# Designs tried in a protein design run: peptides against a protein of PDB entry 4GMN. Part 59

Target 1, 375 residues: chain A of PDB entry 4GMN
Amino acid sequence: RYANITLLALVTLASIGTDFQETLVKGNQGSRESPISAADEEWNGFDDADGDAMDVDQKSSSGEDQEEDYEEIDVKEDDEDDDDDSITSEMQADMERVVGADGTDDGDLEDLPTLRELIQTAVPQLIRLSNLPIDSDESLTIQSHALSALNNISWTISCLEFANGENANIHNAWYPTAKKIWRKTILPILEADSADLKLATQVTSLAWAVARVLHGETPTDGNPHRKFISLYHSSKQQAGGNSNSIEEPEDPFQGLGVKCIGVVGSLAHDPAPIEVNREVGVFLVTLLRQSNNVPPAEIVEALNQLFDIYGDEELACDKEVFWKDGFLKHLEEFLPKMRTLTKGIDKRTQPELRTRADEALLNLGRFVQYKKKHA

## One batch from the design tools (peptide; made by RFdiffusion4, then SolubleMPNN)

Design b1_p12_3_s1 (from b1_p12_3, 7 letters changed)
Fold by OpenDDE base, seed 5:
Structure b1_p12_3_s1 (fold): chain B 375 residues (1-375), chain A 12 residues (1-12)
Amino acid sequence: as target 1 above (375 residues)
Amino acid sequence: MQRKPLASLTSS
């Protein structure tokens, strides 16, 4: 009885975390009549000034007008108003305030009561539940659901803009809690010698969400970047041996390999220790060099992380790692491979992966040009 | 192109 109530509460908290993210995404789509989100502006190194639209003069071969009268199938969009009334009016109002709030500098969540209760009341309980001794299938189930709830809450918060002091109140409330999740949930599970790939995937997903906010300020105790790099390699060895692979997630970006790359990339951002940055940068560049044996989604994530880590030339890691370790050469040598890789992705069967690969290829070309101008 | 935020949500 108590277990079922606890599990229901954990599922509900995981759902609330998802519903918040959906509301945030919907709210940000409504505001998209206003300019490019700052997350797209952060790499201001591309002066888009060379709008040399290569006019690919695709000669209009005048193929004959066969007016095949395709009957306009009036697909009634049955607006099934899936009134997914799952989102409480209070949760919606909190997310609308988060999306619309010019960052008030006060770390006060008075205006965000649901988010406040998630951070201050729910998360501390979830941390406690994730730390229960695993002595039964029930305790393992509780841990899994607690990790799922922590993951969804952490991902939702990591989708907020915190650049330029935006959402500073939420950032200031979340930051100590994120560090607590890292130290009390993530590190103990990573230090437990568990061969459980499901648990490893859950903790790695949570670690990525947390590290997307903490970046290089993520606690370096016990060299967690090396643990995630080791987990990446171990996961590849297991997938190659057992045809009973965990069903490859339908979404290629939900794979454990992508999650490991996302975590270690996030951990390597400024102000990470230069040695942590170097070890991660070398790992990421090594994936590009070995790209023939690396899933395309992992290459896309590795490129994105390299751009985010080394996009700013004023950072110590630019001089001490990027230039010193000769990363530009590796990125330039990877350009023709990335073009081949991207062209090999079927747009019909993997449209998202293709779109993300086309973007990463464009950004790689631009990034190489930027770094060559600043050499 | 806008980097869609990679959400690694778990199904409830």
Scores: peptide ipSAE 0.042, ipTM 0.824, DockQ to the pose 0.465
Fold by OpenDDE base, seed 3:
Structure b1_p12_3_s1 (fold): chain B 375 residues (1-375), chain A 12 residues (1-12)
Amino acid sequence: as target 1 above (375 residues)
Amino acid sequence: MQRKPLASLTSS
């Protein structure tokens, strides 16, 4: 009885974290569609006139119209309006405030009661439940659901803008809690060195969500970046050896390899120790050098992490790692390989992967040009 | 559902 109620509560908290983020993503897309007035720069097109009218006499072969009677399968869209009324009016009001809050209010989470209760009441209980002794299948199930709820809450918060002091109240409330999740949930599970790839994938997903907010301020105790790099390599060795194909997740971006890259990339941002930054940067550049044996989604993520880590020339890691270790040369040598890789992705079967690879290729070209100008 | 890892959108 108590277990089923706990599981239902954990599933509900995980759902709430999901629905909250979907509406935040929709809200942030709407704010970027401020129509930048296209100043009609009249690109005076080049006048080249000489259209020689070659009169190609296309013979009218009368192919017979086989009227294939496509039976209109009247797919009754059963509008099962599953009005999953999971979004309470209080959650919606908190979301409207988060999207509309120009970050000038040093206000306590007083105006965000649902988010306050999630951070201050729910998350501490989820941390406790994720740290229960695993002595039964029931305790393992509770841990998995607690990690799922922590993941969804942490991902949702990681989709908020915190740049330039935006959402500073939420950042300040979340920051100590994110550090608690890291120290109390993530590190103990990583130190247990479990062969459970499902648990490893859940913890790595949570670690990425947490590290996307904490960046280089993520606790460096016990060199967690090396644990995630080790996990990356171990996951590749296991996939190659046992014919128990871990069902590669249908989404190439859900793979444990992508998640490991996302974690270690986020950990390497300023103000991370230069040694941590170097070890991660060398790992990421090594993936590009070995790209023939690396999934395209991991290459896309590794590129994005390299752009985010080394995009600012004023950072100590630019001089002490990027230039000193000769990363520009490796990025330049990778450009033609990235073009080939991106062109090899079928737009019909993998449209998302192709779009993100086309973007990463464009950004790689721009990044290399930027770094050459600022050399 | 475990959410899709949002890759860093490098804002151009």
Scores: peptide ipSAE 0.035, ipTM 0.793, DockQ to the pose 0.105; fails the geometry check
Fold by OpenDDE base, seed 1:
Structure b1_p12_3_s1 (fold): chain B 375 residues (1-375), chain A 12 residues (1-12)
Amino acid sequence: as target 1 above (375 residues)
Amino acid sequence: MQRKPLASLTSS
């Protein structure tokens, strides 16, 4: 009886985490239809500073109006109100407030009661359940569901914008809880000598979600970046030996390798120790050098992490790692390989992977040009 | 370029 109630509650908390994510994705689509003109804006890094807006003199070339009469196919989107009865009016109201909130710095969630109860009441219980002694299949099932619920909540929160003090109330409420998840759930499972790839995938997914908010402020106790790098290599060795490999997820971005890259990339951001940044940076650059044996999704993620880690030239890691260890040369040498890799992805069978590879290729070109100007 | 957030949500 108690086990079934606990499992139902854990499934419900995992669903709530998904429903919040879907609501955030829907809310963010409505605000961003400002057509970012594909102007040749020179990529100037990831400076958070109010740097001088380059006055791009748009020389208006008057090109002639060819009226191509596109027949407006009135696709009645039947708004099938998928009244997914899962989204409570309280959850929707909380998400609408999150998308519209000029974040107060007090860490108070008075205006976000559902999110407050998730962070303050549910997550501490999920941490407890994820850290129970595993002595039965029932306790293993409870741990797995607790990790799934923590994963979904943590991913949802990690999709909020926290730049420039946005959502500061949520950030300040989440930050101590995220550190607690790391120390009480993630680290103990990573230190457990478990050959369970399912558990490893769950904890790595959770670790990525948590590290996407904590970045370089993620606790460095026990060198967790080395554990995830080791897990990456171990997962590749196991997939090569037994044909009973866990079916690679249909989504190439849900693979354990991608998740490991996402975690270690996030851990390497400033203010991470330069030694941690170096070990991660060398790992990521090594994947690019070995790209013939690396899944395209892992290459896309590794590039993205390298851009985010080394996009700011003011950071100590730019001088002490990027330039000192000669990363620019490796990125430049990888450009023609990335073009070949991206062109090899079929747009019909893998449209998302192709789109993300095209974006990563474009960003790689811009990043290499930027770094060459700032050399 | 705004990267679409990778959601590593577990399907229930």
Scores: peptide ipSAE 0.043, ipTM 0.828, DockQ to the pose 0.508
Fold by OpenDDE base, seed 2:
Structure b1_p12_3_s1 (fold): chain B 375 residues (1-375), chain A 12 residues (1-12)
Amino acid sequence: as target 1 above (375 residues)
Amino acid sequence: MQRKPLASLTSS
């Protein structure tokens, strides 16, 4: 009876976290339908300073209206209004404030009551529930649902902009809580060295969401980057042996390998120790060198992490790792392989994977050109 | 370029 109430509360908290993310994505799509203009903008690194709002000068090229008579296929949208009444009016109002806040309101979480209660009241209980002794299938179920709720909340918060002091109130409230999730939930589960791939996938997803906000300020206690690298290798050894047991997630980007890459990439950002950065950078570059047996989604994520880690030339890791360890040569040698890999992805069967691979290929070309100019 | 975060949401 108490377990069923706890499980229902955990499912509800996980749902609320999902609904928040969907609302953020919908609100941000209205502002981010700035087409990725295929403008040959020279990739000049990640300069934090030039908030040059890309004044997308919409030169209205008046292309002539060829009235292609699109036969109006009256697709009856059966508006099955699945009134997913899950989004409370208060939650929607909090989300509209978070999306619409020009980053000037250093305001307290007083104006975000739902988000405040999630961070201050719900998350501390979820951390407690995720760290219970596993003594039964019931306790394992409670842990899984607590990790799910923590994952969804952490992912949602990690979708907020925190650059340039944006959402500083939310960042300041979340930061100590994120470090607490890391130390009290993630690290203990990683230290338990469980053969449970489901639990490993859940904790790695949560670790990625947390590390996307904390970056190089993520606690380095016990070298967690090496544990995620080890988990990556262990997951590949298990997948090669038992073709039957890991349902490859329908989404290639939900794979444990991608999640491991995302975590270790995020952990390697400044101000991470140069040794941590080097070990991660060498791991990522090694995936590119061995790409013939690496899933395309993991290659996309590994490239993505390499761009984010080594995009700024002012960082100590650029000189002490990128240039010193000769990463540019490996990236340049990988360009023709990436073109072949990307062209091998069927746009019809894997449209998202193809789109992200096309983007990563474009960015790899730009990044190699940038680094050659700054050599 | 802010990449769209991989929405690693767990469906309940």
Scores: peptide ipSAE 0.043, ipTM 0.831, DockQ to the pose 0.583; fails the geometry check

Design b1_p12_3_s2 (from b1_p12_3, 6 letters changed)
Fold by OpenDDE base, seed 2:
Structure b1_p12_3_s2 (fold): chain B 375 residues (1-375), chain A 12 residues (1-12)
Amino acid sequence: as target 1 above (375 residues)
Amino acid sequence: MQRPPLAPVTSS
């Protein structure tokens, strides 16, 4: 009876975290419908400099109306009104404030009551529930649901912009809580060294969401980057032996390998110790060198992590790792392999993977060109 | 570049 109420509450908190994320994505898509016509901007690194709002001078090129007679396929939208009444009017109002907040409102979390209660009331209970002794199938179920709720909340918060002091109130409230999730939930589960790949996937997903906000300020206690690199290698050894047991997730980006790459990449950002950065950078570059046996989604993720880590030339890791360890040569040698890999992805069966691979290939070309100019 | 987040783990 108490278990069922706890499980229902955990499912509800996980749903609220998902619905909050979907609302953020929808709100940001309305602002991101300016296609980054990424075509002609020379990638000049990640300068943290004041992003002068690109005056997109929309030169209206009057292209001639070729009336292609689109036969109106009367797709009866069966409006299955899935009344997903899950989004409370208060939660929607909090999201509209977060998405619409021009970075000038140092608004207290007092103006975000739903988000405040999630961070201050719900998350501390979820941390407690995820850290309970496992003594039954019921306690395993509670842990799994608590991890799912923490994952969804943490992912949602990691979708907010925190650069340039944006959402500073949310960042300041989340930061100590994120460190608490790391130390009280993630590290204990990683240290238990369970053969449970489901649990490992859940904790690695949560670790990535948390590390996307904390970056190089993620607690380095016990060298967690090495644990995730070890988990990456262990997951590959298990997949090679029993083709029947791990349903590869339908989404190639939900794989444990991608999640491990995402975590260790995020952990390697400044101000991470140079030795942590080097071990991660060498791991990522090694994946590119061994790409013939690496899933395309993991290559895409590894490239994107390398761009984010080494995009700024002012960072100590640029000189002490990128240039010193000769990463540019490996990236340049990988360009023709990436072109072949990307062309091998079927656009019809894997449209998202193909799009993200096309973007990563474009960015790899730009990044190599940038680094060659700054050599 | 902000990568699209991973899809949230739906609790089945």
Scores: peptide ipSAE 0.025, ipTM 0.754, DockQ to the pose 0.471
Fold by OpenDDE base, seed 4:
Structure b1_p12_3_s2 (fold): chain B 375 residues (1-375), chain A 12 residues (1-12)
Amino acid sequence: as target 1 above (375 residues)
Amino acid sequence: MQRPPLAPVTSS
């Protein structure tokens, strides 16, 4: 009885996350009908203007070298489950301020209470349900439905614009919850190293949605980028052996490989550690070099991630990784291969893949020209 | 499981 009610609630939450995404996509499609002006607008990078560098004035007091032999005090991690209920109060105060701003779009205000309940009430329960011990087919079903609901909510939120202070209250409400999903749901499932490709696809989809908001501020504990790179390689080895069992998703962009690329690309954005950025950048560039053995959708995603990561020349990763590791040469050498790959996609059978490949090819040409001017 | 939205094409 309780399990059927829980399953119905999880299906309902997954549906609400769906319906909310469809509403946001319809709202954003109304604004995106600006015709792609084929103007030769020179791609000038990403002007992320709001580098409010909190000048954390770390006064490095040069304290002297006393080599005191600090005995390894076995600090028992008292797992004080600090149920840090504190975050609930500031999140409440910021959301109450939104209801008072004379913002002209009456539509977003009606959906905000629902989003608040999803973030504050539903998501914590979904995190708990995604971490249940798997002791039965029923617990596995509950976990899968909880992950599906978390995925739909997280993807919906990741479709909001957060640049230039847009949706800042939603961002501020989501950010700590996104970190909690990462630490409490995503990492434990990744560490369990389950051979279940369905579970791996679910958690990787959720991880991508979360990482699209957190970017380089995603928790680096346990080097999650390496786990997703490993999962990418493992998924390719399994697909080569048993041609019968992995129904390749009808949509090439729903493949586990694309999702792994999307996660690691998102994790490599500033302020990610330079070595994390380097490992991801080298992985992505290696896919381009091996493009004859890589699905076209993964190449499209790898290109988009490379543009987003290295689009700003003011970022430390541009100098320390892009230029230092010679990525421009690899992108330039890939340009003729990308033209061949894109032309090989049948517009009739794979119209979306062809459109996305034509866009990625255009952007690759622009990006290579941009980087050559800024060399 | 919903289709993950395709990464937004950076609207230049």
Scores: peptide ipSAE 0.024, ipTM 0.725, DockQ to the pose 0.106
Fold by OpenDDE base, seed 3:
Structure b1_p12_3_s2 (fold): chain B 375 residues (1-375), chain A 12 residues (1-12)
Amino acid sequence: as target 1 above (375 residues)
Amino acid sequence: MQRPPLAPVTSS
């Protein structure tokens, strides 16, 4: 009886975290359609080199019109309005406030009662439940659901903008709790060195969500970046050997490899120790060098992490790691490989992966040019 | 279903 109530509560908290995430994403997509007036930010980047447009004479070969009678399959959109009434009016009001809050309100979480209760009341209990001794299948189930709920809450919070002091009240409330999740939930599970790849995937997903907010301020105790790099390599060795392949997630960006890259990338941001940054940067650049044996989604994530870590030339890691270890050469040598990789992704079967690879290729070109101008 | 980590929306 108590177990079933706890399980239901954990499933409900996990649902609340997902529904909150969806609506934040929908809200952020709607705000981008506002035509920001072209303020002439001097994009000091691309000189228009005269691309001589070779006039490819399209000789129209008149191929015969085979009228393939496409039977209009009247897909009745059963508008199953699954009114997933899971979004409480209080959650919706908290979301509208978070999306509309110009970061000037030093407002206490008083104005965000649902988010306050999630951070201050629910998360401390979820941390406790994730640390129960695993002595039964019931305890394992409770841990998995507690990790799921922590993951969804942490991901939702990690989708908020915190740059330039935006959402500072939420950041200040979350920051000590995020450090507590890291120290009390993530590190103990990583130190237990469990062969359970499901548990490893759950804790790595949670670690990424937490590290996306804490960045280089994530606790460095016990060198967690090395544990995630080790987990990355171990996951690749297991996938190659046993025909009990964990079903590769249908989404290529849900793989344990991508999650490990996202965690270690986030851990390497300033003000991370230069040694941590170097070990992560070398790992990421090594993936690009070995790209023939690396899934395209992991290459996309590794590139994005490299851009975010080394985008600022004023950071100590630019001089002490990027330039000192010769990363620019490796990125430049990777450009033709990235073009081939991206062109090899079918737009029909993997549209998202292709779009993100096209973007990462564009950004790689820009990043290499930027770094060459600032050498 | 654990929903995918939303891809970091790269701010274009």
Scores: peptide ipSAE 0.024, ipTM 0.731, DockQ to the pose 0.083
Fold by OpenDDE base, seed 1:
Structure b1_p12_3_s2 (fold): chain B 375 residues (1-375), chain A 12 residues (1-12)
Amino acid sequence: as target 1 above (375 residues)
Amino acid sequence: MQRPPLAPVTSS
């Protein structure tokens, strides 16, 4: 009886975490239809501070008007009112406030009551449930559901913009809780060295969501980056031996390998110790060098992590790792391989993977050009 | 660079 109530509550908290994410995705689509004009804006890194607007002289080439008569396919939007009654009016109102609020820096969530209760009331209980002694299948089930709920909540929060002081109230409320999830849930599970790949995938997903907010401020106790690198390698060894038992997730980006890359990449951001950054950077660059044996989704994630880690030349890791360890050469040598890899992805069978690979290829070209200019 | 958010694993 108590177990069933606990499981129902955990499933409900996991659903609430997804519903919040869907609402954020829907709300963010309405504001970002600014067509990024495909103008040759020279990629200047991630430093928004130096507004040296390069005057790109728009040479007007007058191309002739071919009126191709696009037949208006009257797509009847069947408004299937999928009244997915899952999103409460209170959750929607909280998400509308999150998208619209210049966050106050006080860490107060007075205007976000649902999110406040998730962070302050639910998450501490989920952390407690994830730390129960595993002595039964019931306790294992409770742990799995608690990890799923923590994952969904943490992912949703990690999708908020926190740059430039945006959502600072949410960031300040979440930050100590995220550190608590890391220390109380993630580290103990990683230290238990379980052969359970399901549990490893759950904890790695949660670790990525948490590390996407904490970045280089993620607790370095016990060198967690090395544990995730080891988990990456162990997962590849197991997949090679028993082709029958791990259903590869239908989504290539939900794989344990991608999640491991996402975690370690996030952990390597400034102000991470240079040794941590180096070990992660070398791992990521090594994946590119070994790309013939690496899934395309893992290559896309590894590239994106390398761009985010080394996109700013003012960071100590640029000089002490990127340039010192000769990463530019490896990225430049990888460009023709990335073109081949991207062209090998069928747009019809894997449209998302192809789109993300095309983007990562474009960004790799820009990043290599940027780094060559700033050498 | 817009990274699409990873969909949370819904516990089926």
Scores: peptide ipSAE 0.024, ipTM 0.748, DockQ to the pose 0.445

